# Peptides against a protein of PDB entry 6D0Y: the designs that were tried, part 137

Target 1, 225 residues: chain A of PDB entry 6D0Y
Amino acid sequence: ETEDHLESLICKVGEKSACSLESNLEGLAGVLEADLPNYKSKILRLLCTVARLLPEKLTIYTTLVGLLNARNYNFGGEFVEAMIRQLKESLKANNYNEAVYLVRFLSDLVNCHVIAAPSMVAMFENFVSVTQEEDVPQVRRDWYVYAFLSSLPWVGKELYEKKDAEMDRIFANTESYLKRRQKTHVPMLQVWTADKPHPQEEYLDCLWAQIQKLKKDRWQERHIL

## One batch from the design tools (peptide; made by RFdiffusion4, then SolubleMPNN)

Design b2_p22_5_s1 (from b2_p22_5, 11 letters changed)
Fold by OpenDDE base, seed 4:
Structure b2_p22_5_s1 (fold): chain B 225 residues (1-225), chain A 22 residues (1-22)
Amino acid sequence: as target 1 above (225 residues)
Amino acid sequence: SEEEEEIEKLNEEIKKKLEQLK
């Protein structure tokens, strides 16, 4: 297949089809696998691009990468490396919106068996450790906590199943930080559908409460917004 | 297996990269 054709296939996956999404993903993975010897770099770039530009297809592309990672090209690792580089770039540029999305994307890659749970735990440990740094503005510390907490809907279950002790430590550190940080009146972050109305709270406190509830519910959510 | 070892190595490499991420 031509590079243009591959681009089209990658961009259009998940769109309305007579076949199931799963079948289409498997099919696309097969096509891409066959073309990796010739177009690995191009495919990698394409997937990185669509992963970043099409957040609505997050689970589609994480799944696709997961499928490709099961192949013999170590594609998942290379993809993760590219995404990490992009994340670092986003962080350096203070592009928090892109960065948090990338963290969520990476988080879901754990579910797709592209990133090992311990690796993600280490990443989150590193994120939360920023809260202990003295030369970092609170807004940045808050962002790392936000990035961590807001990614847990995608990966919290897996991480607690495999690294509960480490996760508990991260949670303890997070809780400690949230208690001692300066609080502002920021609107609530509603990531999940709640049956009960919540009072206006500081957004991290609200998110923390939501995550605690999610954790108590064994990471079973009704709806993720 | 060899494949498992390669996967493990990759995981370690990824872990290191993720640990360096700030």
Scores: peptide ipSAE 0.038, ipTM 0.660, DockQ to the pose 0.018; fails the geometry check
Fold by OpenDDE base, seed 3:
Structure b2_p22_5_s1 (fold): chain B 225 residues (1-225), chain A 22 residues (1-22)
Amino acid sequence: as target 1 above (225 residues)
Amino acid sequence: SEEEEEIEKLNEEIKKKLEQLK
């Protein structure tokens, strides 16, 4: 009854409305806050579920959690803990696509003032530290680097503004790993453009190049339309 | 303030949880 209604509200937020998205999110945050005394566990579960199942609404739900966290309630922390637990479960289940998405989601929560920048830096330091472990599969090391790099479009600007020295260290370690890792055998394939043929790059090398460019561009995404 | 202290404690807890991911 009431729980179903809350589910509907949470799932439908961001849909076309006469009001602005920001206004709708603020309104929903107020509704959820009022219901937390009675339905905290349910609301927590719902938000975790939609966050995972509706990746197209990533920024909507990170913003919503941010609004709830700002209302003098410890809900933000509990939500983060639940998401981290889910991330661990995804990794155990070898669901790497869900896992990397969850890392991106957590990254965007930094922008919403739910997760402190130093905490996210520590997480990325922990990820990149896996590359220094001995006797572990390269696929494991590669994934943690991928998870780190692929999340930087969401949080790189914030982290460099607050923890530039630590981020530089992480980048240096990442670069070092990428230079020494074994690359998969790629046949001599070239991507032919009209004027600049280039050899096909390994996916992590390609991602690294993209992130380096993004960093150079001060974390401003350049859209090519 | 007490609120600031609680926020700081929460941040530390989150940090610890994040560091366990590997």
Scores: peptide ipSAE 0.042, ipTM 0.667, DockQ to the pose 0.018; fails the geometry check
Fold by OpenDDE base, seed 1:
Structure b2_p22_5_s1 (fold): chain B 225 residues (1-225), chain A 22 residues (1-22)
Amino acid sequence: as target 1 above (225 residues)
Amino acid sequence: SEEEEEIEKLNEEIKKKLEQLK
């Protein structure tokens, strides 16, 4: 394959086809595997790029990386390393929206067996530990809590199934922080359908309530608004 | 339509590659 051809294949996977998505992903994984000896760096770069720039295909590319990782290449690890580097760069650049998306992407990689559940738990522990940092802007503390909570729709079920005690600890720390933080009132987050109307809340409090509801519903996500 | 056709061609190529590997 040529570099341009690989780019085309990677960018267009998951689009309308006579074949199933699963079949196409398996096929692409095979093609990429075969070309790794010659185009590993290019493939890594392309996958990182599409993972970042095509959020609508999040599950497609996490699945693809999962398939590649299952083919006994350390490709998954290298990909994760690249994504972590990108996450760090996004944070340095104050691109918090990209950063939170990357955390969600990494979260979904747990479901694809690219990232181990304990590793993700450790990451979230580190995130929530920022709430304990002194003399830092609250926006920093708030963002890490937000990044944690907003990623749970993708990975909460898996993490609670495997690391419930650790997750409960993280939740307790999160709840404690939310009780003591200074409140800033913003519009409610409207990600999930609620059973009944509820009053306007601060965005983190609202998200917390939504995640608590999701947890109560055994991590079965409702319809998005 | 044209884009869809291109996608199908790519998928066919993928299939061909799979046939070579498996």
Scores: peptide ipSAE 0.020, ipTM 0.397, DockQ to the pose 0.775
Fold by OpenDDE base, seed 5:
Structure b2_p22_5_s1 (fold): chain B 225 residues (1-225), chain A 22 residues (1-22)
Amino acid sequence: as target 1 above (225 residues)
Amino acid sequence: SEEEEEIEKLNEEIKKKLEQLK
């Protein structure tokens, strides 16, 4: 019954309430903190599950994890490890949609002070390095570039504030790859700006242009992506 | 709404648990 209660609380946080979201998150964090000694594994599993199944609540759950990490310094590390394991499993299963979402989730955890900026930079360096691998399908190379670029709206500002030189190197490598890759006309996930429609274009080139504009705007989003 | 009522109940439960921690 206690486990079911925790599940209910975690699943419903952020929904319509008479209280502010901030107050509800603080309250829930306090409840979960108190239960960690007895139900850490269950809480970890629940948070991993809802993070994966409820992408519309990404910022809610990253914030919650951030609050828990601030209260219990070991929790954040264990949670991140679980999420990384899931990411690896998703990649092995060729579940690219789940995998890219997990990367975005991890990216936002940097803003919540759960993951250090240098660690995220290292992850993105590893992603972009796949473009240099031999005898690898282009679809795999493209996905890692996509995962990197599509995560920057969540973490680009923070990474450039702390690791601008390293980020510039990653951008240069990305640009180089985009220039030499074979362009395809297969429909893929892509983001469009509402007020500035783009002509029919290859999805990675379009995304690259959007990210370049975002960077020029100092990572201040003017449009909902 | 029913959803709002459920959320309010959860908030109350959270408050009760917090009070127990004091």
Scores: peptide ipSAE 0.026, ipTM 0.394, DockQ to the pose 0.945

Design b2_p22_5_s2 (from b2_p22_5, 11 letters changed)
Fold by OpenDDE base, seed 5:
Structure b2_p22_5_s2 (fold): chain B 225 residues (1-225), chain A 22 residues (1-22)
Amino acid sequence: as target 1 above (225 residues)
Amino acid sequence: SSSLEENEKLNEEIKKKLEELK
């Protein structure tokens, strides 16, 4: 059946090929575009599913969606809406691991020109604004900060290039929160550098320091040899 | 490798599908 064929194509993309990944993705995008008139809903569901279930292929599927969005802007929008709905559902279900992954996925969609930088900034503003809510447990506030900070490796460069002032405001609010929050020791989440030992830090403080360093390095990740 | 053969087949399927849907 045609639907099974589409599923196979979507699931297998990114595997070893004699052709470049880019070529395969372009080809698949073309196939999907051609089938949208007849199978839009199915394709949408399939893409949402693989995006969620195959985190190791994050950049493959964000790129695919980017290519498809360039061909069919309306479909790209519908996909983003579906992913946002899924994010909300994950949050309601307390599936925070899936939720943070979805935020990262959405973040990378900015790089693929599917989501506008201002929209992502607005999302992060909303996340960090939770830290100002009085009736929210700290663990929840911490998660939103974590979701924000942990997504910046994917999108920080683009956001600062487009919305530096707004990002600085978000950073200031984040820093303020981190200074006033109650510290919790989580050894498993602490960052250790074998070459340069440093004192134990709280996991969010460690993440904050890493992001600050990344920002200082103009969002260029160092290659770990 | 089996994975390479599978991907070659996939590429052929993609091309075929593109031709059929045009």
Scores: peptide ipSAE 0.026, ipTM 0.513, DockQ to the pose 0.783; fails the geometry check
Fold by OpenDDE base, seed 2:
Structure b2_p22_5_s2 (fold): chain B 225 residues (1-225), chain A 22 residues (1-22)
Amino acid sequence: as target 1 above (225 residues)
Amino acid sequence: SSSLEENEKLNEEIKKKLEELK
């Protein structure tokens, strides 16, 4: 079936080929566009599925969606809506690992001109605003900060280029939260040497430091976070 | 252009959807 063929094409994109990845993606985008009139829902579901289940191909699929969006803005919008719906479902289910990945995916869609920078900034503003919520578990606040920070490697450059003032505000709020939050001490994470014992930095503080370094390096990722 | 207007409309819709996330 054509549907099975589409599934195969979508799943296999980015695999070794005689053609360049760019050429293959452009070709696939053309094929998918042509089939949208008949298989839009299937294509949408497939793309959402592979986006979620194949995180190693994040940039491949964000690029593909970017190409499709350029051809059909309506489809691009529907895809984003679907991904947002998935994000909401993940959050409701407390599937924070999936949720954070989806945030990263959406973040990279900004680079692919599927999501506008101001829209992503607004999302991050919403995330960081959770830190100001009263009578909520700190784990909730921590997660949204984590989701924000851990997504910046994908979109920080673009957002600071276009919305630097807003991003600085978000950063300031984040920093403020990190300073006032309660830290969990884990003695087992202390690295002890005979002469130079030191505790391992708390994970959010560590991430914050890494992001600060990344920002300082103009968002050129030199080390795997 | 009509394409730009459509894109802007879509972006606004996306923005609205993203703003609903918490």
Scores: peptide ipSAE 0.025, ipTM 0.541, DockQ to the pose 0.019
Fold by OpenDDE base, seed 4:
Structure b2_p22_5_s2 (fold): chain B 225 residues (1-225), chain A 22 residues (1-22)
Amino acid sequence: as target 1 above (225 residues)
Amino acid sequence: SSSLEENEKLNEEIKKKLEELK
């Protein structure tokens, strides 16, 4: 395989084909695994790039990484490290949109058995802990809470199955923060399709309510808007 | 509104915390 060919394969995975997506992903994972000895860095960069730049294919690439991780654990680890580095850079650059997406991506990697649940819990603990720190702007606190809550559709079930006590603590801290924070009236954050309309409310309160409902529904996913 | 300085402080703190992630 050539680098260009690998790029093409990686970028085009998930597109319409005669084969199932799962089959294609397995095939691609096999190809990538075989080429790691020669093109590890390139493959890593490509995967990081498409993961970041093609958010519409989030689950495709998390699944791909999951498959590849199962074949080559070290590479999976390196990929995660690269993504975490990118998250750090995004945060440093105040690129919140990319950052939150990366958190979601990492969250879904838990489902793909690339990231361990405890690690993700630790990340979320770190995020929510910001709410307890002094001399931190509320807007930033809000963002980390948002990043946490908005990622739960991708990982909440898994985390509660494995780390329910820790998650409950995080939820308690989150709830406490939401109760004491300054609230603004903004359009409701519509993350999921709801059968019943709700009034416009503060976006974090809205998100919190939606997540609480999701939790109550045992994390049975509905269509994410 | 948050200042750049405040944001940088927070970012650095979070970056440190993220070092413990894996």
Scores: peptide ipSAE 0.016, ipTM 0.480, DockQ to the pose 0.014
Fold by OpenDDE base, seed 3:
Structure b2_p22_5_s2 (fold): chain B 225 residues (1-225), chain A 22 residues (1-22)
Amino acid sequence: as target 1 above (225 residues)
Amino acid sequence: SSSLEENEKLNEEIKKKLEELK
């Protein structure tokens, strides 16, 4: 295959077809696996790119990566590493919208058995631990809590099934932070939540309440957050 | 219709490649 052909296959997966999406994804995963010896770097780059640039196909590409990971575990690991690097770069560049999306993408990769539940728990522990740092601006602390909470609709069920005690600790720390945080002086969050209808000062509290309800409902979604 | 046709072509190509690998 040519590089252009691989790009076409990856970008167009999930389009209207006479075949099921699952069948097409399995077929594509097989083709990509076969081409890894010759085009590994290209395929890796393409998957990272479409994962970032096509958020409407999040579940398609997480599923594809899951299927590919099942065929080639090493490649799956390299993909995750690349996505983590992108997350770090986004955070460093203060691109918080991209960063939160990447966290959600990684969260859904847990459901696709690409990322282990303990690894995701560790990531969220690291996020919430920022709230305990006194020299960190509240706006940054708030973002990490937001990134954590807003990702739970994708992965909360799996994490509680596998690591309930650890998740409870994270929730306790989150609750403690939300009770003590100031609500009046975080203008930067307004930019990040421009598409959200909630007032900035109440946004995290509202999100927390929604997540608590979701947890109570055994992570069965009834409303889109 | 054009998108469907294009996707069908891709699926056929995928199937062909899978058969070649067997």
Scores: peptide ipSAE 0.025, ipTM 0.494, DockQ to the pose 0.799; fails the geometry check

Design b2_p22_5_s3 (from b2_p22_5, 11 letters changed)
Fold by OpenDDE base, seed 3:
Structure b2_p22_5_s3 (fold): chain B 225 residues (1-225), chain A 22 residues (1-22)
Amino acid sequence: as target 1 above (225 residues)
Amino acid sequence: SEELKEIEELNKSIKEKLEELK
């Protein structure tokens, strides 16, 4: 395989085929595994790029990474590390839309057995702990709560099955913050654009209510959040 | 097993990177 050919294979996975998606993903994972000795860095970069730029294929690429991780755990780890680095860079650049998507992507990697449930819980604990920081803008606190809550549709079920007590603590802290935060005169976040139906002051409360309902429904999603 | 060892190493790596986000 050449580098250009690998790029084509990775970008086109999930497109119309005579074979099942599962078969295609398994096949691609095998090809990528075989080419790792020669093109590990390129493959890593390509996967990170398509993961970021093709959000419509989120579950396709998380599944692919899961399959590849099962074949080569070291590569899986390197991929996760790269994605976390991207998350950090997005936050530094105040690119909150990309950042929240990356959190969702990482969340779904838990379902693909790439990231352990305790690690994701730890990440969310870190996010919610920002609400307890003093002398920081509320917009910062709000975003981390949003990132946490908005990712739960992808991973809430798994996390509660594995770490229910820890998740309950995170929820309690989140609820406490939402009750005490100011709802007016808050700087706008990038995620609250014209395509969002709710104003920022009401959005987190609305999201919280939806997540609570989702939790009550045992994380079986009935509506798009 | 070797598989479990690899998983543990992965988890360690993830944990280290998560700490950088704090």
Scores: peptide ipSAE 0.038, ipTM 0.595, DockQ to the pose 0.019; fails the geometry check
Fold by OpenDDE base, seed 2:
Structure b2_p22_5_s3 (fold): chain B 225 residues (1-225), chain A 22 residues (1-22)
Amino acid sequence: as target 1 above (225 residues)
Amino acid sequence: SEELKEIEELNKSIKEKLEELK
């Protein structure tokens, strides 16, 4: 019964309320903190589930985890471990759409002070290092680059503020790979924006251009990627 | 750190997966 109540609270956070989202998140964090001694496992599972299944609430749940982690409880670490396990499972199951989302989620956890910037940089270094693997299908190399680039909107600012040199190296390696990779000309994967006419680009090239622009704009998002 | 350990384990899993695809 209490567990059901917690589930409801967690699932409904961010919905229309008389209070601000921030206030609601703080309140929920307090409730969850109080119940951790009795329902830690359940709460952990619930948060992992909603984090995975409700991508539209990414920032809500990352913030919530951040708030919990800030309350002098090692919940953030346990949550990250669970999410990493899920990421591994997704990769093993070839569920790359879920996997890339999980990477984005983890990326935003850096902003919430749950994951240290150096750790995230290390992860991205490993992702981009896949591009150097021999006898590996390009589609796999492309995916890891995509996972990296598509996560930068959530964490690029923080990582460049703290690890600019390392990030520049990763960026350079990424650029190098993109220049040498075989481009697939598929119309459905080409991106065209009517608001700003530009040549047709392959999806990774387009993403790269968008990220470069974002970086140039000091990581201030002005459009939805 | 525990966090780094988890990342390392993830990396290991990734490498293993990539090997399966060769």
Scores: peptide ipSAE 0.027, ipTM 0.599, DockQ to the pose 0.013
Fold by OpenDDE base, seed 4:
Structure b2_p22_5_s3 (fold): chain B 225 residues (1-225), chain A 22 residues (1-22)
Amino acid sequence: as target 1 above (225 residues)
Amino acid sequence: SEELKEIEELNKSIKEKLEELK
């Protein structure tokens, strides 16, 4: 297949089809696998691109990467590496919206068995450790906490199932930070659909409360926003 | 500049940790 054809296939996956999404993903994974020997770099780039630029298809592409990772090529690892590089670039460019999305994407890759739970826990440990950094703006600390908390809807269940003690420690550290940080009143932040809206409060406190509720509800949520 | 360096270092650490734990 040509590179253009691969691009078309990758971009169009998840579109309206007579076949199920799962079937289409399996099919595409097969096609991509067959072409990896010749077009691995291109496929990697394409997947990174669509992963980054088509957030509406997050679960589609995480699943696709998961399917590819289950094959002979350690594609998942390479993909993760590429995504981490992209995350670095996003952060360097102060594109925090993209950055947080990438963290969420990586989080969902845990569900797709591309990233091991301990690895993601370690990532979040690193994120939360920023709260302990000295001589840095609070906005930096806040963002990493936000990135952590806002990603938990995608991966919290898995992480607590496998690394509950470590997660509890991260939560404790997060809570401690949230208690001591300077707070400003901002609109509430909703990451997912809640039955009852929370009152307007500081966005991290609000997010924290939402995550605590999600945790209490055993990480069961109806809709991810 | 220092912030950027810190971010880079953090991300490096994350990357390394991810690879280590795979």
Scores: peptide ipSAE 0.027, ipTM 0.586, DockQ to the pose 0.016
Fold by OpenDDE base, seed 1:
Structure b2_p22_5_s3 (fold): chain B 225 residues (1-225), chain A 22 residues (1-22)
Amino acid sequence: as target 1 above (225 residues)
Amino acid sequence: SEELKEIEELNKSIKEKLEELK
């Protein structure tokens, strides 16, 4: 396959076709695997690019990477390394909107068996541990808590199934922080529930309430915006 | 284990960034 053809295939996956999405993804994974010896770097860059720039196809590309990784190729690890590098760059550039999305993407890679659950738990432990650090602006503490909580719709079920004790500890620390932090009135977040939160509720408190409800509902989303 | 190493590197980078904000 030519580089241009590979780009087209990767960008168009998930579009309307006569075949199922699963079939198309398996087919594309096979094509990409066959071309990795010649176009590994290009394929890696393409997948990283579309993963970052096409958030509407998050689950499509995480699944694709999962399929490639399952074919006994170390591509999954290299992809994760590239994505983490991008996450680092986003954080350095203070692009926290992209950063939080990348955390969500990495979270979903756990479901695709590309990232081990313990590794993701460790990352979230470190995120929440920022709340315990001294001389750090609250806005930063809030962001890492937000990054953690807002990623749980994608990975909370898996992490609780495998690391329930550790997750409970993270939740306890998060709850403790939310109780003692300075609260402000900010726009509400509604990610996976049809119920509108109270207009006067602080955004992290609102998100926390939503996550608690999601946890109670066994991590099944009722509404996706 | 390999991805864990990458996560650890990320965590280090985060800590370094936080130090810059102090």
Scores: peptide ipSAE 0.029, ipTM 0.622, DockQ to the pose 0.013

